# Ledger of designs, part 60: peptides against a protein of PDB entry 5HOI

Target 1, 351 residues: chain A of PDB entry 5HOI
Amino acid sequence: FRYMPFSPAGTPFGFTDRRYLTMNEVGYVSTVKNSEQYSITVSFFDVGRFREYHFEDLFGYDLCFLNEKGTLFGQSKTGQIQYRPHDSIHSNWTKIIPLQAGERITSVAATPVRVIVGTSLGYFRSFNQFGVPFAVEKTSPIVALTAQNYRVFSVHYSQFHGLSYSLSELGTSSKRYYKRECPLPMSLPNINSDMKKDANLDYYNFNPMGIKSLFFSSYGDPCIFGSDNTLLLLSKWRSPEESKWLPILDSNMEIWKMSGGKETTDIHVWPLALAYDTLNCILVKGKHIWPEFPLPLPSEMEIRMPVFVKSKLLEENKAILNKKNEIGADTEAEEGEEDKEIQIPVSMAAE

## One batch from the design tools (peptide; aimed at target 1 M258 K262 M301 E341)

Design b1_p22_6_s4 (made by RFdiffusion4, then SolubleMPNN; from b1_p22_6, 13 letters changed)
Fold by OpenDDE base, seed 1:
Structure b1_p22_6_s4 (fold): chain B 351 residues (1-351), chain A 22 residues (1-22)
Amino acid sequence: as target 1 above (351 residues)
Amino acid sequence: DPVLPSSEVNEELAKRIQELMS
């Protein structure tokens, strides 16, 4: 296993000279290879609120985190990080994270108040928004980070225990854990089944954990979107004994339904954010499961608990069709009865 | 009240998926 640099919704280069370093509800960061240099562009979905900007990257940033106030960049091998505010009022700052031999920065996150760096040796480094360090903690190896305000969602990997997660709050004086290295019930990519398609191999080499993205919902709940294209939400995380992962969306199922039950093997969801009851995402057409250039407009997908597997829905639809054919009734059965999927009340996320 | 999924969100999603399938 190799620890790779992770950024939320980051894409591989593939056979191209360009990729997305990260994307979310705020915007997307792209990088283009130009000889030994890179050109980075920070683009926004709300063009009225933010102005697109670009710069030359001499360091080869392979880590990125975008928020409403700025962009954090990182170089996984050198330990260099740079924070660039979107507004010209605040100065850019650069810092070198000390790395041990073979250590890599695996993920970075930034909020308007915190900067977090995670490494392949499990070093968790916290800073304020100005790059002033708070603490260094050693955890299990960090593979992914996201943050909202003072809260940090971290994903860890152990060869012995698989995936775990932590949920913490970075106060002024101390780190509080709501969850500390608890088992994460996310499926890892299956090398043997999924690697039959070259496109899946390229993505696996880029992201061996298959974590397409992780974010906090608009309600402040940790969300993760894995290789199975299921959105998991951590509910009731304030109550350690009541906390559970909810599968709130099977995106493959949703695409299949919205297609009218057609083959949708070349349509993919690329997650951006969860806003209330909708997954903000990019719909991707093609062999690659990630968006190419230009970036399509975001789409919204309603969250629903995946109560039905595609096989059961196909069996039920066949049974309904067979019954309709036996009864000979041209009754336009109202399309409204089939979609009685048990909607997860959005209230279950907010508690 | 549970925010019921907007029929409008699903309609736009369905439309966009059909456009990608054409």
Scores: peptide ipSAE 0.491, ipTM 0.842, DockQ to the pose 0.401
OpenDDE base, seeds 2, 3, 4, 5: peptide ipSAE 0.488, 0.489, 0.488, 0.489; ipTM 0.859, 0.856, 0.858, 0.848

Design b1_p22_7 (made by RFdiffusion4)
Pose (drawn by RFdiffusion4):
Formats: structure tokens, C-alpha cells, sequence
Structure b1_p22_7 (pose): chain A 322 residues (1-190, 198-318, 341-351), chain P 22 residues (1-22)
């Protein structure tokens, strides 16, 4: 099996010379093939706070993670990473991650206080926001990483367990695991979207902590999974809290559509900030549309019963209250 | 403000669906 470079809400090149590296509630990072180099553009949705800028990529970064304080870039093959703070007060710094034979950097993540690099051999290299290393750790092969403040949500893969996840906190003292390689019941992919599933074999469209600090993941099944009770290991449950396919179906008047798709950015309490993509492909294009907000709904709505009540989709009060 | 943005999303989805089935 070949591990692929993962970034939250990343898009493939397809038949174009540009794609999105990473995408969330802060903004979007795109890259354009420029003859032999690349042109990276860092954009923001709150235009008033940060200024959109661009720079020339002489290395071919294919890994990226965006937070409110800076942008982290990475190269899956050479192992070079660069952290660019949004403000000009703080300097950019660059490090090169040691990679063994065939070892690839599969995912990177950054917070205002931590920088995380994961490799295909299971190396977990952590730094502060300035590049000072804390510890190098060996774990299962990492395929996806996201972090919030001091906490890290990592997704692992092997030939035995399949997909597993770890939830840990990088405290000032030492590293503490909340959950260590527990089952991750995310649906795996089972065509026009072939380009995407080569770029992202797991179908992990994005993963992120919620605005209130709960781990979330959005697989190819277009269902938002939230980790409940992660503080108590014996009570951990993955809860499906939004069937985005059902919502588009309800808002479209019960019509099956093959052109409307959801691209996850982040979860804010009960609202999924996303990009509504219109077209044959399931990933967003250029220019990027304005973010949309989809309220989470428990998957308790049956299509057949909703069609009877309407004879937008009106929902029976008795069912809506449930 | 959140409810307004959610309403605009619902109108947008309905608009896209009508364009597809036009």
C-alpha cells in the first residue's frame, strides 16, 4: 500500500495546474504549477484581520496546515517544512525532517504553540512554534494529523488493525494519551472521482477538532463523525451527527442530485462551515465559492416518510421534535 | 445572523438543484 500526502480539505490537480493544499475556517491555501516551480497563495475569509499574500515555492510543497496565527508547509519527499507566521513580527523558519528509505511525510499540523510532523513509518516529531524540537516518538504509520492548542488528533493505518486513531495532549511537561490507537469506524471508499481517491485513498475529506475541542472526521461517506466522551476511555463513542447527503436531498426538494457536494472546513458548535461544490467532481474548484453553513442533524430522517408528508421538504413536527 | 446564513444556504442549494433539473 502506498501512503499519500494528506492535508485537511486538500484537492487534487486533476487536469489542471493548480489545487488546494489545505482549507478550513481560517482561509484556503492554493498552489499553481509555474513552469518548474510552484506559486503558493494563502487566502483568508476574514479579510479584515489578515492580508492575503503569495510567494514562490522552490521546493514543491504538497503538505499544508493552516491556523489563525501561521501557515505550515511541508514536502512529502524531501522532508522540508516551513512555518510562515501571518504577522510580519515573527520570522519564518525552515527545518528538514530526517527521512529513511521510502519514508514519506504523510501529514503535518500546527497550532500557535506546537508543530507536528507525521511520517509513513510512524515517526511523530513535535516542535514549538519556533522550531525547537521536544521529542521524537515512534508510533504506528500516521496518515492524517490535526491539532488544537496542545492536543493532537492522529489517524493511523496498518495492515492489521486497519484505521485507528490516537488522541493525545502535548503538555508543557510530557506527552499524555487520552486514547491510544482505538478503532476509527470511518467508512472507507468502495468512476469520475478516481482522481480524488488516488490523491486521498482513505477518503478522509477533512478532520479537525470542533470549536469546543471535540475530534471530528469527514470521510468519503459524507457523514460528520464526532468523538463523544473521549475523556473517559471506557465511554468513547463516535457519533454520526450530520448526513450531508440527506441535507442536500432535503433542501433540494427531495430530488436526487449528482452535482451538489459538501466540502468540510470546520465545526462550530452545531454548524458545519463548508464549501458547496457544484459540478461533476466532488472537490471544489477555482475560484473558491463563499463558505456555507450547514446545521447538524441527527440521522433519524427517512426519505420515504418525508415524501409522504409533503404530499423545500417539509418535515413533520412529530418527527422534527424527535 | 447564523439563522440568516443557514437560510441563504438552503436557498442556494435549492437554486443549484433547479439549475441541474432545468
Amino acid sequence: FRYMPFSPAGTPFGFTDRRYLTMNEVGYVSTVKNSEQYSITVSFFDVGRFREYHFEDLFGYDLCFLNEKGTLFGQSKTGQIQYRPHDSIHSNWTKIIPLQAGERITSVAATPVRVIVGTSLGYFRSFNQFGVPFAVEKTSPIVALTAQNYRVFSVHYSQFHGLSYSLSELGTSSKRYYKRECPLPMSLPNDANLDYYNFNPMGIKSLFFSSYGDPCIFGSDNTLLLLSKWRSPEESKWLPILDSNMEIWKMSGGKETTDIHVWPLALAYDTLNCILVKGKHIWPEFPLPLPSEMEIRMPVFVKSKLLEENKEIQIPVSMAAE
Amino acid sequence: ATEEKREETRELVRKMAKEEFS

Design b1_p22_7_s1 (made by RFdiffusion4, then SolubleMPNN; from b1_p22_7, 10 letters changed)
Fold by OpenDDE base, seed 2:
Structure b1_p22_7_s1 (fold): chain B 351 residues (1-351), chain A 22 residues (1-22)
Amino acid sequence: as target 1 above (351 residues)
Amino acid sequence: SRKEKIEETRKKIAELAKEEFS
C-alpha cells in the first residue's frame, strides 16, 4: 500500500498528458503536462459568475481543492501549497508545509474561512484563509479531506483497523469533535475481482482507497462515494448515539433502471456534489470510469435508498412478457425484435 | 426545473445505453 495524493473527484493522467486535479459543483481544475512544467486551468460551470483563468505551474501540483472563493493547490512531496482567489481583489499566497522524511501531504481542503492540510503521518494542520496557522494535531494517517465553512470531514487509514473518519469544527479558539476516528463502513477496492480490467488497475494505482469523492451536502452532512459506486451519507451526526451511515444511492442500480434494465459496463457515474436530494454528477461513457476531455455537462440523479432487488424485477418482467406472449399467440402479428426493455414499474421509476 | 433535469438525466442514460462504444 502507498499513500497517494487525494483530491475530490480528481482523475489520473492514464495514457494522456492531461487530467482533472479536482471537480465539484463550482467547476473543474485541469492540468496539462508541458515538458517539465504544467499548465493549470480553473474552469467554472456558472460562466456568468466566474471567469476561467489559467497559469503556469512550475511545482507540479498534484493536490487541489476548489471552492466558491478560490482554489487551493498542493504538492504532496515538497509540501508547497498555494491559494489562488478567483477574484483579483485578494492576493495569491504560498506556504511550505514542513514534512518529515517520507511524509507526504495526502489531502488538502479549503473553505472561505479555513485551509486544512492532512498528511500520511496523520499531521492535521489548520490555517485561516490567509494562510495564518492555528494548530497542528497528530491523528491516524489522513487519506482524504473535505471541508464546508468551519467543518472538516477527514478519512483516516490504518493497516490494522482499516478506514475511519472524523468530523470536526474549527472554531477560533479550539477544535471540536463530533466524531473522532470512528469506523467508516465503506468497501475498499477488491484487487482480485476489479483488477481484471486494465482501466481499473490504473485507477487503483492513482487512488488505492477507491474514494472517488467526498463532500458535505447542502444541509452540511458528510458524504462519501466509494469504488462500489454507492453514495453514503452520515445521518444524525449531532447525536453521537444516533449517528449512522445511510446508503442513499446505488448509482449502478440507477443506471440499470434508467437504461431499461440493460446490463451496461461502459456507463459510469462520477460524483460532484449532493444538492438537497440530488446527486450532481458527470455521466461517463467509455472504458475509463472517470471523465475524459472535454468534460461532459453535469447531470442530476435523485437519491434513493436501495430497497429493490434486481433479480426480483427481472423475474416480474419475465412473467409480464410470458403473459403478453400467451395473449398475442392468437394473432399471427410478426412481433419483430421487440426491444427487451425491462418495464420498470412506474412507481419504482417515478419515485 | 429539478424534475426536468432528472428526466434529462434519464434520457441521457437511455441514449448512452443505445450507443455502442466503438
Scores: peptide ipSAE 0.393, ipTM 0.883, DockQ to the pose 0.712
OpenDDE base, seeds 1, 3, 4, 5: peptide ipSAE 0.383, 0.381, 0.382, 0.383; ipTM 0.881, 0.879, 0.880, 0.880

Design b1_p22_7_s2 (made by RFdiffusion4, then SolubleMPNN; from b1_p22_7, 13 letters changed)
Fold by OpenDDE base, seed 3:
Structure b1_p22_7_s2 (fold): chain B 351 residues (1-351), chain A 22 residues (1-22)
Amino acid sequence: as target 1 above (351 residues)
Amino acid sequence: SREERIKKTRERIKELAEEEFK
């Protein structure tokens, strides 16, 4: 196993000279390789609120986190991090994270008030927005980070125990854990089934955990989107005994339903954020499961718990079609396709 | 509206499912 640098919704280069370092609801960060240098562009979905900017990257940043106030960059091998505010009023800052032999920065996160660095040895480093250090903690090896305000969602990996997660709050004086290295019930990429396609192997080499993204919902719940294309939400995390992961969306099932029951293998959901009860995502058509250039416009997909078995829905649809064909033999009534959307009444209000 | 955005997503998935990947 190799620890790879992770950024939320980051894409591999593939066969191209360009990739997305990260993307979310705020925007997307791209990098283009030019000989020994990189050109980084920070783009925004709300072009009225923010101006796109670019800079030359001499360090080869392979880690990125975008928020509403700035962009954090990191270099996994050298330990260099840079924070760039979107507003020119605030200065950029750079810092070197001390790394041990073989240690890598595996993930970085930034909020308007905190900067977090996680490493392959499980060093969790916290800073304020100005790069002033608060603490260094030793945890299990960190493979992914996201943060919202003062809260941090961290994913850890052990060769013996698989994936775990922590949920913590980085106050001014202390760190509080809501969850500490609890088992994460996310499916890992299946090398034997999924690696039959070269594109899946390329993605696995880029991201061996298959975590396409992780984020906090608009309600402040930890979300993770794995290789199985299922969105998991951590519900009731304030009550340690009641906390559970909810599969709130099977994106493959939703694509199948919305396509009229077509078996599609070339339509992919690329997750950006969860806003209320809608997954903000990029719909990708093609061989690659990740968006290419130019980036398509974001789409909204309603969250639906995977309560239905595909086989039963196909049998029901066949039974409806057979009944329509039996009735349609006698009367040419153009009864419109009533899309009997089986409304699953899951008011998953974040309690 | 939210419903209109979800409808657009459904329409877009239908379109993409009809497009043969060349």
Scores: peptide ipSAE 0.359, ipTM 0.875, DockQ to the pose 0.672
OpenDDE base, seeds 1, 2, 4, 5: peptide ipSAE 0.356, 0.357, 0.356, 0.355; ipTM 0.873, 0.873, 0.873, 0.872

Design b1_p22_7_s3 (made by RFdiffusion4, then SolubleMPNN; from b1_p22_7, 10 letters changed)
Fold by OpenDDE base, seed 4:
Structure b1_p22_7_s3 (fold): chain B 351 residues (1-351), chain A 22 residues (1-22)
Amino acid sequence: as target 1 above (351 residues)
Amino acid sequence: DREKKIKETRELIAKLAAEEFA
């Protein structure tokens, strides 16, 4: 296993010279290989609120986090980070994170008030938005970070304990834990079953944890979207005894439903954010599970706990069709090949 | 707004599912 740099909804290069460093509800950051350099573009979905900008990257930034105020960049091997405000009011700043031999920055996060750096040795470094350090803490190895306001959701990996998570609040004077290295019930990518397709192997090499993204919901709940294409939400995290991960969306099931029950293997959900009760995402058509260029417009999926079993829905629809055929025996049904769209009852689409 | 976007998503998935990927 190798610790790879993680950014929320970041994509691999694949066979191309370009990739997304990160994307979320604010926008998307792309990088293009230009000989020995990179050209980075910061693009926004709300073009009326933000102006797209680009710059030449001489460092080869492989970590990124986008927020409403700026973009944080990081270089996993050198320890260089750069914060670039979207506006011209605040200056860009750079910092070198001290790394031990073999240590890598594995993830970075930024809010309008905090910058967080996590490493493969479990160093958790916190800064304000101006790069002033608050603290250094030693944790289990950090594999992913996200942050909202003062809150940080961190994912940790141990070879002995698997995946864990922490939820913390970075006040002005202190760090508070709501959750500290608790077990994360997320499935890891299965190399033997899923890697039969070259496209999946490329993604696994880019992201061995299979974490497509992690974010906070609009309500401030930690969310994670893994390789199983299930959106997990941490519910009731303020109450330690009541806190639980909820599978609030099986995106494969939702694609199956919305396709009329077609077993599609070439439609993929790429998660951006959770706004209220809708997953903001990119719908991807293709061999790759990640969006290519140009980026499609974001789509919204309603969150729904996966209560339905495909086999039961198929049996119920067969029973409905058989009943319709028993009732319809008196009308000369012309044998039009009615595409067997599984009519999912509208009532099941309202729960 | 939300209901419209959810409908648009459904229509898009239906469209993408009808398109054969070569």
Scores: peptide ipSAE 0.401, ipTM 0.883, DockQ to the pose 0.725
OpenDDE base, seeds 1, 2, 3, 5: peptide ipSAE 0.397, 0.398, 0.399, 0.395; ipTM 0.882, 0.882, 0.882, 0.879

Design b1_p22_7_s4 (made by RFdiffusion4, then SolubleMPNN; from b1_p22_7, 13 letters changed)
Fold by OpenDDE base, seed 4:
Structure b1_p22_7_s4 (fold): chain B 351 residues (1-351), chain A 22 residues (1-22)
Amino acid sequence: as target 1 above (351 residues)
Amino acid sequence: SRKERIAKTRERIAELAKEEFA
């Protein structure tokens, strides 16, 4: 196992010279390889609120986090980080994070008030938005970070314990834990089943944890979207005894439903954010599970707990079709066998 | 509206499901 740099909804290069460093509800950051340099573009979905900008990257930033005030960049090997405000009011700043031999920055996060750096050795470094350090803490190895305001959601990996998570609040004078290295009930990518497709191997090599993204919901709940294409929400995290992960969306099931029950293997949900009860996402058509260029417009998918078993829905639809055929047997309309779209009852589309 | 955006997502998935990926 090798620790890889993680950014929320980041994509691999694949066979191209370009990739997305990160994506969320604010926008998307792309990088293009130009010989020994990179050109980075910071693009926004709300073009009226923000102006797209680009710059030449001489460092090869492989970590990124976008927020409403700026973009944090990181270089996993050198420990260099750069914060670039979107406005011209605040200056860019650069800092080198001290790394031990073999240590990598594995994830970075930024809010309008905090910058967080996590490493493969489990160093958790916190800063203000101006790069002034608050603290250094030793944790289990960090594989992913996200942050909202003062809250940080961190994912940790141990060879012995698998995935864990922490939820913390970075106040001015103190760090509070709501959750500290608790087990994360997320499945890791299955190398044997998923690696039959070359595209899945490329993604696994880029992101061996299979975490497509992690974010906070608009309500401030930690969310994670894994390789199983299930959106998990941490509910009731303020009450340690009541806190639980909720599978609030099976995106494969929703694609299956919305396709009329067609087995599609080439439509993928790429998660951006959770706004209220809707997953903001990119719908991807193709062999790759990640969006290519140009980026499609975001789509909204309603969150729904996967209560229905596909087999049961298929049986119920067969029973409805058989009843319709028994009632409709008096009208000899020879309408051909093929494209019987499974009519999902409108009631299941309204919950 | 939210309802219209969700409906557009359904329409888009249905369209993408009709497109054969070459």
Scores: peptide ipSAE 0.316, ipTM 0.864, DockQ to the pose 0.718
OpenDDE base, seeds 1, 2, 3, 5: peptide ipSAE 0.313, 0.314, 0.313, 0.309; ipTM 0.863, 0.864, 0.863, 0.860

Design b1_p22_8 (made by RFdiffusion4)
Pose (drawn by RFdiffusion4):
Structure b1_p22_8 (pose): chain A 322 residues (1-190, 198-318, 341-351), chain P 22 residues (1-22)
Amino acid sequence: FRYMPFSPAGTPFGFTDRRYLTMNEVGYVSTVKNSEQYSITVSFFDVGRFREYHFEDLFGYDLCFLNEKGTLFGQSKTGQIQYRPHDSIHSNWTKIIPLQAGERITSVAATPVRVIVGTSLGYFRSFNQFGVPFAVEKTSPIVALTAQNYRVFSVHYSQFHGLSYSLSELGTSSKRYYKRECPLPMSLPNDANLDYYNFNPMGIKSLFFSSYGDPCIFGSDNTLLLLSKWRSPEESKWLPILDSNMEIWKMSGGKETTDIHVWPLALAYDTLNCILVKGKHIWPEFPLPLPSEMEIRMPVFVKSKLLEENKEIQIPVSMAAE
Amino acid sequence: MTLKEGMKELGAMYSVRKTLEE
């Protein structure tokens, strides 16, 4: 099996010279093939706070993670990473991650206080926001990483367990695991979207902590999974809280569409900030549309019953209250 | 924008009656 470089909400090149590196509620990072180099553009949705800028990529960064304080870049092959703070007060710093034979950096993540690099051999290298290393750890092969403040949500893969996840907190003292390689019941992919699933074999469209600090993941099944009761290991549950396919179906008047897709950015309490993509492909294009907001709904709506009541989809009050 | 506003902008809102006649 070949591990692929992962970034939250990243898009493939397809038949173009540009794609999105990473994408969330803060903004979007794109890269354009420029003869022999790349042109990276860092954009923001709150234009008033941060200024959109661009720079020339002489290394070919294919890994990226965006937070409110800075942008982290990474190269899956050479192992070079660069953290660019949004404000000009703080300097950029660059490090090179040691990589063994065939070892690839599979995912990177950054917070205002932590920088995380994961490799295909299971190396977990953590730094502060300035590049000072804390500890190097060996875990299962990492395929996806996201972080919030001091906490890290890592997704692992092997040939035995399949997909597993770890939830840990990088405290000032030492590292503490809340959950260590527990089952991750995310649906795996089972065609026009072939380009995407070569770029992202797991189908993990994005994963992120919620605005209130709960781990979330958005697989190829277009269902938002939220980790409930993660503080008590014996009570941990993955709860499906939004069937985005059902919502597009309900808002489209019960019509089956093959051109409307959801691209996850982040979860804010009960609202999924996303990009509504119109077209043959399931990933967003250029220019990037304005973010949309999709309220979460428990998957308790049956299509056949909803069609009877309407004879936008009207929902029976008895069913809506449930 | 809300989902409803995004669906109107995409022109992806369909008559329920006509959909039921399909």

Design b1_p22_8_s1 (made by RFdiffusion4, then SolubleMPNN; from b1_p22_8, 8 letters changed)
Fold by OpenDDE base, seed 1:
Structure b1_p22_8_s1 (fold): chain B 351 residues (1-351), chain A 22 residues (1-22)
Amino acid sequence: as target 1 above (351 residues)
Amino acid sequence: MSLKEAMKELGAVYDVEEVLKE
């Protein structure tokens, strides 16, 4: 296993010279390789609120986190981080994170008030928005970070214990844990089933945890979107005994419903954010499970608990078809290969 | 953009009502 740099909804280069470093509800950060240099562009969905900007990257930033106030960049191997405010009023700052031999920055997160750096050795480093350090804590190896305001959602990986998560609040004087290295019930990518396609191997090499993104909902609940295309939400995290992960959306099931029950193998959901009851996402058509260039417009997908089993719907539809064939035996109407659309119950159809 | 609109743009929504009118 290798710890890879993770950024929320980041994409691999694949066979191209360009990729998305990160994307969310605010916008998307792209990098283009120009010989030995990189050109980074920070783009926004709300073009009236924000101005797109670009700069030359001489360091090869492979970590990124975008928020409403600025962009944090990181270089996983060198330990360099840079924060760039979107406004021209606040100055950019650069810092080198001290790394041990073989240590990597695995994830970075930034809010308007905090900067967080996580490493492959489990060093959790916290800063204010100006790069002033608060603390260094040693945890289990960090594989992913996100943050909202003062709260941090961290994902940890141990070869012996698998995936765990922490939810913490970074106050001015102390760190509070709501959850500390609790088991994360997310499925890891299955190498044997999913990697038969070269494109899936490329993505696995880029992101071996299969975490497409993690974010906080608009209500401040930790969310994670894995390789199984299920959105998990941490419910009741304020009550340690009542806290549970809810599978609030099976995006493959929603695509399957919207396609009239046809198996679509070329449509993929790329998660951006959860706003209220709607997953903001990019719908991707093609061989790659990640968006290419140009970036499609964001789409909205309503959250729905996966209470229905695809197999039961298929059995019910077969039973309906068999009953129609028993009643219709007297009309020699031509067997057109009617592409047997699965009648999804109206209550289950996405409007 | 709604999921339905995005799926229609992708040509992934078969409008069952359009196919039944042909």
Scores: peptide ipSAE 0.086, ipTM 0.625, DockQ to the pose 0.457
OpenDDE base, seeds 2, 3, 4, 5: peptide ipSAE 0.020, 0.085, 0.023, 0.028; ipTM 0.433, 0.624, 0.436, 0.431; seed 4 fails the geometry check

Design b1_p22_8_s2 (made by RFdiffusion4, then SolubleMPNN; from b1_p22_8, 9 letters changed)
Fold by OpenDDE base, seed 5:
Structure b1_p22_8_s2 (fold): chain B 351 residues (1-351), chain A 22 residues (1-22)
Amino acid sequence: as target 1 above (351 residues)
Amino acid sequence: MSLKEAMKELGAVFDVEEVLKE
């Protein structure tokens, strides 16, 4: 196992000179190799609200986090971080994170009010939006971070305990835990089955945890999207005894339904964000499970509990078609049987 | 963009009636 720099929905270079450092509902950050330097572009989906910008990166930033107010960059080996506000009112700032021998920054997150740095040795470092430090805490090794406002969702890895997560709030004077290094019920990538495809090996080498992204929902619930293409949402996190992970979307099942029950092996869901009851995502067609260039337009996928079995759906659909063929051609397909999926009322996800 | 629209653009939406005739 190797600790790799993680950024939400980041893509590998593969055989190309370019990749996405991160992407979410706000936009996407790309980097291009230009000899010994990199050119970074920060692009936005709302082109009316934000202006695309680029800059030369002499440091080789391999960590990124984008929010509505700015972009945080990090270099995993050197410990350099840079925050770049999207507006011209606030100045950019840089900081060096002190790293021990062999320590790496594994993830960074930024909100309009907090900057968070996690390391391979489990150093959790918090700052305000101006780079003023609050605290340093020692945790289990951090492999991924996301943040919304004052809340931080952290994923930890131990060789002995596997994946765990924490949910914390970074006040001005203290850190509160809602969840502290609790087991994360996410499957790790299966090296033996998935590595038969070169594209899967490249992605595994880039992201050995298989965490495609993690984010907070629009309601403030921690979400994680793993290598199994299942969206997990942490429900009832304010009540430690009632808190549970909900599999709110099997994206492979949704793609299978939308394909008319054909096994599509070349369509992939790349997660961006959860807004209300819809997963904002990029649909990718091709050999790679990640988006290439140019970036396709975002798509919306409705969240649905994976309560159906493919075989049963095929039998039911075949029975409907056989009945239609017996009754004659003129009855429109009543779209109404899709409504039997237990839509998680948004009110049951959000506490 | 809806999932249905995006999958249609990708040519990944198949008519269920065509799929079940094979």
Scores: peptide ipSAE 0.107, ipTM 0.635, DockQ to the pose 0.673
OpenDDE base, seeds 1, 2, 3, 4: peptide ipSAE 0.083, 0.024, 0.095, 0.104; ipTM 0.620, 0.398, 0.630, 0.642

